Peptides against a protein of PDB entry 6B9H. Designs and how they scored, part 34

Target 1, 151 residues: chain A of PDB entry 6B9H
Amino acid sequence: AELCESLLTWIQTFNVDAPCQTVEDLTNGVVMAQVLQKIDPAYFDENWLNRIKTEVGDNWRLKISNLKKILKGILDYNHEILGQQINDFTLPDVNLIGEHSDAAELGRMLQLILGCAVNCEQKQEYIQAIMMMEESVQHVVMTAIQELMSK

## One batch from the design tools (peptide; aimed at target 1 Q124 M142 I145 Q146)

Design b2_p24_1 (made by RFdiffusion4)
Pose (drawn by RFdiffusion4):
Parts: C-alpha cells; sequence; structure tokens
Structure b2_p24_1 (pose): chain A 151 residues (1-151), chain P 24 residues (1-24)
C-alpha cells in the first residue's frame, strides 16, 4: 500500500487519451494499455492495442478480459524483451481488480508497468522524469523499483 | 553506451532517495 496512488500520479504523467483521475478509471485496462504503447510502441503496437476493448463501463467481466490481455502482454514483454528483469513471482489478481476495484492489486499491476518503463530502451528518460516528481512519490517509486528488480 | 547511461541514472536516483531516507 501507498503504491497504488503514487503510481497513479506517475501514470498521470503520460497523458494518455483515456481518463486517469481515479482508481476506478484504471480498472478497465484501457489507460494501462495506452501507457504500455507509450513505453514501447514497437512492442505494444496498434495491433496489440486493438485487442483492448474501450467503453467497458461497469462490465466487470470485460474489465477482467482486458486486464488479462494487459498482464499477458507485460509478462511476454518481460520474457522476450527484458530478459526477465522484472520480478513476477506474485502476479496481480486481475479478477479482484475487476470485481472489487482492489487498489492493492491495481498497485501491483502499475508496479509491473513501472518495471517496463525503467527497463525499456527509454529507461534513462523515464528515470529522469521520475526524478522531477514530488519527493513523496519518488520514495514510493524507489521502493517499488527495489522490489521489482530484486530476485 | 545508451544502456549504461540508463543504469547510471537509476543508480543515481536510488542513492539520492536512500540518502534522504537515512537522514530522517
Amino acid sequence: as target 1 above (151 residues)
Amino acid sequence: SKEEMGDAALEEFMETMEEKQAEE
């Protein structure tokens, strides 16, 4: 905890098309998919993004379907591009995110996305950008990075 | 290299936040 909201502020720095003001705004997977495209458009391309349904509303089943596709993408990216540098021993429970808007599980998903950003080809720029954020957010990001980079 | 530059930026960020936390 204290992960989800700090990482929400970080997500907000991407200025993606979908709304990203609240925890609920993240539960359908669209913001996360758009952020992943910004992190690595050569991998999270348009063909990949097209698989993420927009206009989900309160349909938690579709939220879960989207989140499973997002998580599948992140894990594949970790394996195929990042050489398993992101710790994936504990997977976020995407069913709890969809069924209960579980912010803690959402924080875990956002931590994996942070892991993608700090290990991608543009990791220098993403780290430099974090260094400009509020100190409270940087400290939480530091803790999240320590966890996700450890073995 | 570009890779080493990114690792150095992460090292610097991590050392800065750990030092500030140790001062509290």

Design b2_p24_1_s1 (made by RFdiffusion4, then SolubleMPNN; from b2_p24_1, 13 letters changed)
Fold by OpenDDE base, seed 2:
Structure b2_p24_1_s1 (fold): chain B 151 residues (1-151), chain A 24 residues (1-24)
Amino acid sequence: as target 1 above (151 residues)
Amino acid sequence: SAEAAGERALQEFLARMEAARAAE
């Protein structure tokens, strides 16, 4: 999906330790968890990160478990820290992500993370980085932001 | 253009964020 592809490119700018070159690389949630920690290390601290299993392999059950934790973290962060400024119009189906590597649902998950970045304390830095991205990617990302803020 | 629309969307987003913060 176009959304997933563009947001994958965006995710790659975080330069996390975990591999993040393909959609499949994101399905275990490890990259997403590391990105969230970069966005707000005080909230997504080591204790939180340690709840995400890193040695998942192809175990889709473990992937789903991680993804559920991450989704919960995002939603809690939005409620507790961001003041519910992200519109959760459609939550990603983490089962489809974990079991089938569904790119569309993964895109929705990454969109929520995008919402965290553009609402966090360092939002200006992330927004500036987005404005410097390749045009086609930038367009998709900005459209995704607009969608998050539409109510 | 699509690019201009995106930039506008981002500007509007920032404006809403600032307004919301000011209202807190």
Scores: peptide ipSAE 0.094, ipTM 0.686, DockQ to the pose 0.049
OpenDDE base, seeds 1, 3, 4, 5: peptide ipSAE 0.074, 0.060, 0.082, 0.069; ipTM 0.660, 0.653, 0.672, 0.639; seed 5 fails the geometry check

Design b2_p24_1_s2 (made by RFdiffusion4, then SolubleMPNN; from b2_p24_1, 13 letters changed)
Fold by OpenDDE base, seed 2:
Structure b2_p24_1_s2 (fold): chain B 151 residues (1-151), chain A 24 residues (1-24)
Amino acid sequence: as target 1 above (151 residues)
Amino acid sequence: SAEQAGQEALQEFLKKMEEERAKK
C-alpha cells in the first residue's frame, strides 16, 4: 500500500537497531517499538520496550501480541501525553498485520506512530525531517497527518 | 497554549506543503 510504503521510508529515517527494510520487518512490532522509544524515551522507556518480545521470528501469534502492546502504548500515549490530538478513527487490525503482513493495516499502524511524532514534544524536529523527504513521500505523509488531525 | 502552538505549526507545515505542491 502507498501509505505503508511511504511510512516505511519515514520509519527508516529513525535508524533503529532492528532491521526495517521491508514490510515484513515491521510486522513483529520491534521496529515500531524502537521508533516510539526514540519519539519519547521517557514514556516508552526501557521497561516498556522490554515488554516487546524481540525473538519472534515468524511466529505470528507473538507478532500479534507485540502489536497489541504497541497499539495500546500508542493509544495511551495519545490520551495521556498528547491530549488526544489524534482524531478517533478506525484502528489498525493487528491480527492482519501479524498473521498476513497486511500492508494497509500496517500503514494505519505507522500512521498512528506518525501522529505521535508530529504531536510530541519534539514535533518540530520531526516536521522538519518530513519536509526534507522526497516529494512523493511528503505528499503521502502530509495526507496521513491531515487525516489524523482533521476535525 | 503549547498544544495550540503545536497545532498551528502543523497547520502551517501542511499549508506550506500544499502550496508548494500546487506550484508544480
Scores: peptide ipSAE 0.093, ipTM 0.684, DockQ to the pose 0.517
OpenDDE base, seeds 1, 3, 4, 5: peptide ipSAE 0.056, 0.056, 0.043, 0.040; ipTM 0.653, 0.638, 0.632, 0.631

Design b2_p24_1_s3 (made by RFdiffusion4, then SolubleMPNN; from b2_p24_1, 10 letters changed)
Fold by OpenDDE base, seed 5:
Structure b2_p24_1_s3 (fold): chain B 151 residues (1-151), chain A 24 residues (1-24)
Amino acid sequence: as target 1 above (151 residues)
Amino acid sequence: SAEEEGQRALQEFLEKMEKKKEEE
């Protein structure tokens, strides 16, 4: 999916420790968790991160477990910290991500993380970083932001 | 520059959306 590929490129700008070169690399949630910690280390602290299993391999059940925790974290962050109502937004199906590496659903998951970045305390840094991205990728990312903020 | 113009446009859009959410 175009959304997933563009947001994968965006995710790569965070330079996290976990491998993040392919869609498959993102399906266990470890990269996403590390990205969220960079976005807000006070909320997504080390205790939160330690709840995400890192030795997952190809176990799709463990992937789904991680992804559910991450999704909950994102939703709680939006409610408790960002003061945003995203109940009207279609949530990603983490089962499809974990079991089938569904790129479309993964794209929606990354879109939620994008929402956290452009609304967090250091949002100006992330907005500027997005504007420095390659134009074709930037266009998709900006469209994704507009979709999030319009709902 | 095009980058600066884009940054302003995106910033203004986000601010408008945030204001809308705060007002509702």
Scores: peptide ipSAE 0.080, ipTM 0.680, DockQ to the pose 0.062
OpenDDE base, seeds 1, 2, 3, 4: peptide ipSAE 0.060, 0.062, 0.080, 0.062; ipTM 0.619, 0.620, 0.679, 0.622

Design b2_p24_1_s4 (made by RFdiffusion4, then SolubleMPNN; from b2_p24_1, 12 letters changed)
Fold by OpenDDE base, seed 3:
Structure b2_p24_1_s4 (fold): chain B 151 residues (1-151), chain A 24 residues (1-24)
Amino acid sequence: as target 1 above (151 residues)
Amino acid sequence: SADAAGEQALQEFLDKMERKKAEE
């Protein structure tokens, strides 16, 4: 999906330690967790990150477990820190992400992370980073933000 | 320009979120 591909490019700008070159690389949630830690290391601290299993291989059940934890983290962060700004947004189906690498649902997951970035303490820095992206990718990211804004 | 329009859109999003948070 176009959303997933563009947000993958956006995710790559975080320069996390985990491999993040393909859609499949994102399905275990490790990259997402590391990105969230960069967004707000006080909330998504080492204790939180340690709950995410890093050696899951192709085990889709473990992927789903990680993704559920990450989704919960995002929702809790939205509730506790962001003030429920994206609480009513359509939730991704993490089962489809973990088991089938569903790009559309993965895109929705990354969109929630985008919501965290543009609402966090460093929101201005992330907004400026988005403005420096290739125009075609920037357009998709901006559209994703517009969707979040409308909720 | 496209860049200016984009920056404005992102800033408007930020402003909207801040207003919503303040109203809670």
Scores: peptide ipSAE 0.144, ipTM 0.729, DockQ to the pose 0.073
OpenDDE base, seeds 1, 2, 4, 5: peptide ipSAE 0.052, 0.057, 0.056, 0.045; ipTM 0.624, 0.628, 0.631, 0.618; seed 5 fails the geometry check

Design b2_p24_2 (made by RFdiffusion4)
Pose (drawn by RFdiffusion4):
Structure b2_p24_2 (pose): chain A 151 residues (1-151), chain P 24 residues (1-24)
Amino acid sequence: as target 1 above (151 residues)
Amino acid sequence: AEEEEERAEETKEFFEELLEEAEE
């Protein structure tokens, strides 16, 4: 905890098309998919993004379907591009995200996305950008990185 | 106050080291 909201501020720095003001705004997976495309458009391309349904509303089943595709993409990226540098022993429970808007599980998903950003080809720029954020957010990001980079 | 200063220094040093490693 204290992970979901700090990482929400970090997500907001991407200025993606979908709304990203609240925890609920992240539960359908569209903001996360758009952030992943910004992190690595050569991997999270348009063909990949097209699989993420927009206009999900309160349909938690579709939220889960989207989130499973996002998590599948993150795990594949970790394996195929990042050489398993992101710790994936504990997977976020995307069913709880969809069924209960569980912010803690959402925080875990956002931590995986942060892991992608700090290990991608543009990791220098993403780290430099974090260094400009509020200190409270940087501290939480530091803790999140320590966890996700450890073995 | 002392604890806040130490925490800020630690966070800053962490990100300097992380960036140095990312430049390698």

Design b2_p24_2_s1 (made by RFdiffusion4, then SolubleMPNN; from b2_p24_2, 15 letters changed)
Fold by OpenDDE base, seed 5:
Structure b2_p24_2_s1 (fold): chain B 151 residues (1-151), chain A 24 residues (1-24)
Amino acid sequence: as target 1 above (151 residues)
Amino acid sequence: SSAEQRRRQQTREFFLQLLQQAQQ
């Protein structure tokens, strides 16, 4: 819950087009997909983004479908581009996110996106942006990064 | 408090080191 709250605050700094004010706003995966495109638009290009269904409403099956695509994209990005810098031994349960809006599992998904940001080509810019956030948020983000980089 | 000061310093140092690594 604490992880999700802090990372939601972090996600909001991206100023994506989709609503991103609540945990529920993130459960359909649209915000996460738009954030990933900002992180690396060459990899998460328009063709990739177009595979994410928009306006899914409360259809948890469609949410899960989107979330599975996003998780796959993150893992592929880690292996193909980042050189396996992210610890993916404990993956988020996208079923719990889509069906139950599970904040803990959503936090784990956002943590993977954090891993993409702090390891991508523009990692310096994202790290500097984090350093401008409230200290309490930075502390949680630090812990999250440490978990990702730990083998 | 002392604990709060230590936490703030730890967090600051972590990101400074992370940033340094990112700039290499």
Scores: peptide ipSAE 0.718, ipTM 0.951, DockQ to the pose 0.980
OpenDDE base, seeds 1, 2, 3, 4: peptide ipSAE 0.718, 0.716, 0.717, 0.717; ipTM 0.951, 0.951, 0.951, 0.951

Design b2_p24_2_s2 (made by RFdiffusion4, then SolubleMPNN; from b2_p24_2, 13 letters changed)
Fold by OpenDDE base, seed 5:
Structure b2_p24_2_s2 (fold): chain B 151 residues (1-151), chain A 24 residues (1-24)
Amino acid sequence: as target 1 above (151 residues)
Amino acid sequence: SSAERRKREETRRFFEELLAQAQQ
């Protein structure tokens, strides 16, 4: 789960309000939703964010519900705003993320968010931020971006 | 090592190009 580890480090650079230290912290989708709002607050607005349940605890059913909404939001954003710039043929299994905290599938979800960041209106800022990260992390992020841009 | 150097250069060039495209 090298992808997940590197992208977790990347996600931490957003300094969201929700706890964001471990894989488990990401499984309820709250951090991811807050990150998406930072990426494009006009699209992922407060009304959208309010549909994500907070204080889910260990309820994996609620986690999955949140994750499904987030995945839908990402895919809709790609089609409606980004013009289908990212590859969505291999989608993360949100059931495995919510129920088992599957790091590999979580990595795929974070990869989609990475795709949003490097293709959004403020993509220049996010690319520059990545270039300031540790070299080993940058390499993993590069491979992740390459996979998204491939057809 | 040589492999590490190549890896660093590949990564650097990738993001430089990606950034250039983003600045168009």
Scores: peptide ipSAE 0.711, ipTM 0.949, DockQ to the pose 0.972
OpenDDE base, seeds 1, 2, 3, 4: peptide ipSAE 0.710, 0.710, 0.709, 0.711; ipTM 0.949, 0.949, 0.949, 0.949

Design b2_p24_2_s3 (made by RFdiffusion4, then SolubleMPNN; from b2_p24_2, 12 letters changed)
Fold by OpenDDE base, seed 1:
Order: structure tokens, then C-alpha cells, then sequence
Structure b2_p24_2_s3 (fold): chain B 151 residues (1-151), chain A 24 residues (1-24)
């Protein structure tokens, strides 16, 4: 999916410790959790991050468990910190991500993380970073932001 | 102006406005 591919490129700019080169690399949620900690380390603190299992392997049940925690964290962050600015009417299916590495659903998950970045305390810096990316990626990111912020 | 150039311009303007709002 174009959305997933572009947002994977965006996720790679965070330079997290976990491998993040492929769609499969993101399905255990570890990269996403590390990215969220960078976005807001006061909210997604070490205690929160420690709830995400890092040694998952091919255990899709553990992947889904991690992804559910991450999705909950994103939604709670939106309500408690961001003031409910993100449209969460279409939530990603974390079962399809964990069990089948569904790129379309993963794209929706990454889109929610994008919403966190462009609305967090350091949103100016994340917006500026996006403006330095490849034009084709910027266009997809723009569309993703517009969809999130629409009512 | 080509359609490609127009789309690039729209993307640039979108982020300029988004950045301006973030700096308010």
C-alpha cells in the first residue's frame, strides 16, 4: 500500500534502535513503541515502553498483544493530551497486522502515529522534518494528515 | 503549469500553512 510505504519511510527518519526496514519489521510493534517514546517521552515513558514485549519472534499472538497496547496508548494520548484532534472512526485492525502483516492496516496504524507527531509539543520540528522529505512522500503524508484532521 | 507542478505546489503550501499554525 502506498500509505504504508510512505509512512514506513517517515518512520525510518526517527532512527530507532529496532530494525525498521520492512513492513514485517513493524508488525511486532517495537519500532512503533520506540517512535512514540521519541514523540512524547513524558507520556510514553520507560514504564509504558517496558510493557511492550521486545523478543516476539514469529509469535503473532504476542505481536497482536503489543499492537493492542500501542493502539490503546495512541487513543489515550489523543484524548488526554492532544484534545481529541485525531479522527479515530476508522481504527486499524491489529489482528490483521499481527497475524498477516497486512500493509493497509499497518498504514492506518502509522497514520495514527503521524497524528501524534504533528500535534505533540514538538509538532513544529516534526512538520519541518516532513518538509525535507521526498516530494512524493510529502504528498502522501499530506493526504494522511488531512484525513486525520477532518471531522 | 503541468499537473505535476501544481500538485507539488499544493503540497508545499499545505505544509507552509500547517507550520505557520504550529508556530502561533
Amino acid sequence: as target 1 above (151 residues)
Amino acid sequence: MSKELEEKKKTKEFFKELLAKAQE
Scores: peptide ipSAE 0.672, ipTM 0.929, DockQ to the pose 0.890
OpenDDE base, seeds 2, 3, 4, 5: peptide ipSAE 0.671, 0.672, 0.671, 0.672; ipTM 0.930, 0.930, 0.929, 0.930

Design b2_p24_2_s4 (made by RFdiffusion4, then SolubleMPNN; from b2_p24_2, 10 letters changed)
Fold by OpenDDE base, seed 2:
Structure b2_p24_2_s4 (fold): chain B 151 residues (1-151), chain A 24 residues (1-24)
Amino acid sequence: as target 1 above (151 residues)
Amino acid sequence: MEEEKKKREETREFFKKLLEEAQK
């Protein structure tokens, strides 16, 4: 999916410790959790991050468990910190992500993380970073942000 | 092509405005 690939490229700019080269690399949620911690380490603190299992292998049940925690974290962050600035009524299907590595649903998850980045305290820096990316990626990211910001 | 140029300009303008809002 175009959305997923572009946002994967964006995710890679965070230079997290976990492998993040492929869609499959993101399906266990570890990369996403590490990215969220970078976005707001006060909220997504070490205690929160420690709830995400890092050694899940191909266990789709464990992947889904992680993904559910991450999704909850994103939604809580949106509500508690961002003041519900993003449209989150269309939630990704974490079961499809964990069990089938569904790129479209993963894209939706990454889109929510994008929403966190462009609305967080350091949103200026994240926006500037996006503006340095390849124009084709920027275009996709723009559409993703527009969808989040529109009601 | 003209269509691609238009898309680039749209994207650039979008983020320019978004950044300006973020800096307020």
Scores: peptide ipSAE 0.685, ipTM 0.938, DockQ to the pose 0.949
OpenDDE base, seeds 1, 3, 4, 5: peptide ipSAE 0.683, 0.682, 0.682, 0.685; ipTM 0.938, 0.938, 0.937, 0.938

Design b2_p24_3 (made by RFdiffusion4)
Pose (drawn by RFdiffusion4):
Structure b2_p24_3 (pose): chain A 151 residues (1-151), chain P 24 residues (1-24)
Amino acid sequence: as target 1 above (151 residues)
Amino acid sequence: NPDYYEEKFLEMMEEYMEEKEEEE
């Protein structure tokens, strides 16, 4: 905890098309997919993004379907591009995210996305950008990175 | 240095974790 909201502020720095003001705004997976495209458009390309349904509303089943696709993409990226540098022993429970808007599980998904950003080809720029954020957010990001980079 | 921000960031993180240990 104290992970979900700090990482929400970080997500907001991407200024993606979908709304990203609340925890609920993240539960359908669209913002997370758009952020991943910004992190690595060569991997999270348009063909990949097209699989993420927009206009999900309160349909938690579709939220879960989207979130499973996002998690599948993150794990594949970790394996195929990042050489397994992101710790994936504990997977976020996307069913809880969709069924209960579980912010803690959402925080774990956002930590995986942060892991992608700090290990991608543009990791220097993403780290430099974090260093301009509020100190409280930087500290939480530091803890999140320590966890996700450890073995 | 091509890894300048990464090394700088990790240094800052280590210094912050040492300060938390001293406060305990």

Design b2_p24_3_s1 (made by RFdiffusion4, then SolubleMPNN; from b2_p24_3, 11 letters changed)
Fold by OpenDDE base, seed 1:
Parts: sequence; C-alpha cells; structure tokens
Structure b2_p24_3_s1 (fold): chain B 151 residues (1-151), chain A 24 residues (1-24)
Amino acid sequence: as target 1 above (151 residues)
Amino acid sequence: DPNFYEELFWEKMEEAEEEEELAE
C-alpha cells in the first residue's frame, strides 16, 4: 500500500537497530517498539521495551502479541501523555499484520506511531524532519498527519 | 472515547497473553 511504503521510508529515518528494510521486517513489532522508544524514551522506557519479544521468527502468535502490546502502548500514550490530541481513529487489525503481513493494516499502525511523533515533546523536530523528506513521500506522510488531526 | 479504549486495552492484553502462552 502507498501509505505503508511511505511510512516505511519514514520509519527508516529513525535508524533503529532492528532490520527495517521490508514490510515483513515490521510485522514482529520490534522496529515499531524501538521507534516509539526514540519518540519518548521516558514513557517507552527499557522496562516497556523489554516486554516486546525480540526473537520471534515466523511465529505469528508472538508477532500479534508484540503488536497488541505496542498498540496498547500507543493508545495509552495518547490518553495519558498526549491528552487525546488524536481523535478516535480506525484501529489497525494487528491479527492481519502478524499473520498475513497485511500492508494496509500495517500502514494504519505506522500512522498511529506517526501521530505520536508529531504530538510528542519533540514534535517540531519530527515535523521538520518530515519536511525534508522526498516530495512524493512527504506528501503521503503529511496527508496521513492531516487525517489524524482533522477527524 | 477513553472508556472505549480502556476496555479494548484489557481485551487486547488478555489476548496477547494467551497467544504468548500458546506460542511457548
């Protein structure tokens, strides 16, 4: 999906330790968790990150478990820290991500992470970084932000 | 709706725990 591909490019700018070259690389949630820690290390601290299993392989059940924890973390972060700046949004189906590597649902998951970045304490830094991206990718990312903030 | 999400949080975490147990 166009959204997923553009947000994958965005995710790659975080330079996390975990492999993040393909859609499949994101399905175990490890990259997402590491990105969230970079966004707000005080909230997504080492204790939180340690709850995400790193040796998942092809075990789709473990993938889904990680993804559910990450989704909860994102929603809790929005409620507790961001003050619900992001309105009610269609939640990604993490089962489809973990079991089938569904790019559309993965795109929705990454969009929620994007919402965290553009509303966190360093929001201006992340917004500026997005403005420096390739035009085609930037357009998709900015549209995704507008969708999050306008609903 | 925070109440909606709170309920969903518990459901998702319970499912995640069950899946971890099954995967072990």
Scores: peptide ipSAE 0.028, ipTM 0.601, DockQ to the pose 0.018
OpenDDE base, seeds 2, 3, 4, 5: peptide ipSAE 0.026, 0.023, 0.013, 0.016; ipTM 0.606, 0.572, 0.419, 0.435

Design b2_p24_3_s2 (made by RFdiffusion4, then SolubleMPNN; from b2_p24_3, 13 letters changed)
Fold by OpenDDE base, seed 4:
Structure b2_p24_3_s2 (fold): chain B 151 residues (1-151), chain A 24 residues (1-24)
Amino acid sequence: as target 1 above (151 residues)
Amino acid sequence: DENKYEKEFFEKMKKKEEEEEEEE
């Protein structure tokens, strides 16, 4: 999906340690967890990150377990830190992500992470970084943010 | 400017942040 591909490109700008070249690379949640730690290392600290299982391989059950933890972390972060600025009425289906690598649902998960980035303490820097990306990516990111903030 | 709408959108977001910081 266009959303997923554009946000994958955005995720790659974080230069995390885990491989993040394909949609499949994101399905185990490790990249997403590392990105969240970069966004707010005080909240998504090492103790939190250590709860995310590495070396998951193709085990979709472990993927789903990781993704559920990540989604919970995002929602808690929105509630506790961001003041619920993100519309979370439509949550990503982590089962479809983990079991089927569903790009649309993965896009929704990455969209939530995008919401964290553009509302966090370093939101100025993340917005500026987005403005340096390709126009097509900027367009998709803008639309994604608008959807997150819409009532 | 082919990227006009996106640029304006993100600049408004940055401006909003600055205004919020000034009000605090």
Scores: peptide ipSAE 0.527, ipTM 0.843, DockQ to the pose 0.048
OpenDDE base, seeds 1, 2, 3, 5: peptide ipSAE 0.019, 0.032, 0.059, 0.022; ipTM 0.391, 0.401, 0.604, 0.585; seed 5 fails the geometry check

Design b2_p24_3_s3 (made by RFdiffusion4, then SolubleMPNN; from b2_p24_3, 13 letters changed)
Fold by OpenDDE base, seed 4:
Structure b2_p24_3_s3 (fold): chain B 151 residues (1-151), chain A 24 residues (1-24)
Amino acid sequence: as target 1 above (151 residues)
Amino acid sequence: DENKYEKEFFEKMKKLEEEKEELE
């Protein structure tokens, strides 16, 4: 999906330690967790990060377990820290991400992370970083942000 | 062209931020 592809490019700008070159690389949630820690290390601290299993291989059950923890973290962060500034819409199906590497559902998950970035304390820095990206990526990212905030 | 797009993006983001603040 175009959303997933563009947000993968956006995720790559965080320069996390975990491999993040392909959609498959994101399905275990490790990259997502490391990105969230960069967004807000006080909330997504080491204790939180340590709950995410790093060596899951192709075990879809472990992937789903990680993804559920990450999704919960995002939702809790939105409620507790961001004050629910992100509009509620269809949540990503983490089962489809873990079992089938579903790009559409992965895109939804990454969109929620995008919401964290553009509403966090350092929101202006992330917005400025997005403005430096390739135009086609900017367009998709901007549309994704608008969807989060305009409905 | 690139600068124009970035400016438009910035203005759209500022508008969204202002609308969000007004709702709070």
Scores: peptide ipSAE 0.026, ipTM 0.552, DockQ to the pose 0.092
OpenDDE base, seeds 1, 2, 3, 5: peptide ipSAE 0.024, 0.023, 0.028, 0.024; ipTM 0.559, 0.558, 0.616, 0.569; seed 3 fails the geometry check

Design b2_p24_3_s4 (made by RFdiffusion4, then SolubleMPNN; from b2_p24_3, 11 letters changed)
Fold by OpenDDE base, seed 3:
Structure b2_p24_3_s4 (fold): chain B 151 residues (1-151), chain A 24 residues (1-24)
Amino acid sequence: as target 1 above (151 residues)
Amino acid sequence: SSNYYEELFFKKMEEKEKEEEEEE
């Protein structure tokens, strides 16, 4: 919903190769994977990216498979690189994302990616980019960040 | 855009980084 739409706008600032105009475009995980690679190409390298199937179509099982890999990657990144700086107690239901294009759960997934961006080596650059976004979107994104950083 | 969110966020980040350094 609102979170998902705002984070979709944020995701679009990465200018990845995959289509990312709609919520549905994000459900196969390809955009997410490409965004993560931009965030930290040393960790989310080509070998990691190649694990994500690009030609998924409407196969929700393949979508879920991709999303599970991405979620695992995010969690591993948080643990191994970021030192678990973000709150991951409430994980997105990737089944609902893949099978039903659930915007709320997708928003939670994108929020985790946001957490990666604002804690990575280029964190200040990403924060500055967020500060340049439209105010209403910026507010939602910053609120999402604060939620991630809360105990 | 207001600088409030930026200032708040960077402050929190610094605090978290400090805490991590202290735990190491």
Scores: peptide ipSAE 0.030, ipTM 0.575, DockQ to the pose 0.076
OpenDDE base, seeds 1, 2, 4, 5: peptide ipSAE 0.010, 0.015, 0.028, 0.027; ipTM 0.393, 0.401, 0.566, 0.575

Design b2_p24_4 (made by RFdiffusion4)
Pose (drawn by RFdiffusion4):
Formats: structure tokens, sequence, C-alpha cells
Structure b2_p24_4 (pose): chain A 151 residues (1-151), chain P 24 residues (1-24)
């Protein structure tokens, strides 16, 4: 905890097309998919993004379907591109995100996305950008990075 | 106040080291 909201501020720095003001705005997976495309457009390309349904509304089943695709993408990216540098022992429970808007599980998903950003080809720029954020957010990001980089 | 200063110093050093490693 204290992970989800700090990482929401970090997500907001991407200025993606979909709304990203609230925890609920993240539960359908569209903002997360758009952020991943910004992180690595050569991997999270248009063909990949097309698989994420937009206009999900309150359909929690579709939210889960989207989130499963996002998590599948993140795990594949970790394996195929990042050499397993992101710790994936505990997977976020995407069913709880869709069924209960569970912010803690959402925080874990956002931590995996942060892991992608700080290990991608543009990691220097992403780290430099974090260093400009509020100190409280930087501290939470620091803790999240320590966890996700440890073995 | 002392604990806040230590926390800020630690966070700052962490991100400097992280960026140094990212440049390698």
Amino acid sequence: as target 1 above (151 residues)
Amino acid sequence: TEEEEEKREETKNFFEELLEKAKE
C-alpha cells in the first residue's frame, strides 16, 4: 500500500488518451495498455493494442479479459526483452481488480509497468523523469523498484 | 525532521546510483 496512488501519479505523467484520474479509471486496462505502448512501441505495437477492448464500462468480465492480456504482455516482455529482470513471483490478481477494483492488486500491476519503464531502452529518460517528481512519490517509486529488481 | 532529511538523502542517492547503472 501507498503504491497504487503514487504509481497513479506516475502513470499520469504519460498523458495517454484514456482517462486516468481515478483508481476506477485504471481497472479496464486501457490506460495500462496505452502506457505500455509509450514505454516500448516496438513491442507493445498497434497490433497488440488492438486486442484491448475500449468502452468497457462496468463490464467486469471484459475488464478481466483486458487485464489478462496486459499481464500476458508484461510477462512476455519481461521474458523476451528484459531477461527476467522484473520479479514476477507474485502476480497481480487481475480478477480482484475487475471484480472489486482492488487498489492493492492494481498497485502491483502498476509496479510491473514501472518495472518495464526502468528496464526498457529508454530507462534513462524514465528515471530522469521520476527524479523530477514530488519527493513523496520518488520515495514510493524507490521502494517499488527495490522490490521489483530484487531476486 | 532528522528522519525526513535522512529519507530524502537516501532517496536522492538511490536514484543517482540507479541512473548511473542505467548509463552502463

Design b2_p24_4_s1 (made by RFdiffusion4, then SolubleMPNN; from b2_p24_4, 14 letters changed)
Fold by OpenDDE base, seed 4:
Structure b2_p24_4_s1 (fold): chain B 151 residues (1-151), chain A 24 residues (1-24)
Amino acid sequence: as target 1 above (151 residues)
Amino acid sequence: SLAEELRRKQTQEFFKKLLEEASK
């Protein structure tokens, strides 16, 4: 999906330790967890990160377990820190992500992470970084942000 | 094209505004 591909490009700008070149690389949640820690290390601290299993391989059950923890973390962060600034009425289906590498659902997951970045304490820095990406990517990211802001 | 130019302008203005709000 266009959303997933553009947000994958965005995720790559974080330069996390875990491989993040393909959609499949994101399905175990490790990259997403590392990105969230960069976004807010005080909230997504080492204790939180340690709950995410890193050696998952092709075990889709472990992937789903990680993704559920990450989704919960995002939703809790939005409620506790961001003050419900992210519209989460359409939640990603983490089962489809973990078991089938569903790009559309993964895109929705990454969209929630995008919402965290553009609303966090360092939102100015992340917005500036987005403005340095290719125009086509920026356009998709804009649409994704607009959807999060809409009621 | 004109449509592409419009899209680029809209994108630029969106992030410009978003950044301004983030910088307040």
Scores: peptide ipSAE 0.711, ipTM 0.950, DockQ to the pose 0.969
OpenDDE base, seeds 1, 2, 3, 5: peptide ipSAE 0.709, 0.709, 0.708, 0.709; ipTM 0.949, 0.949, 0.949, 0.949

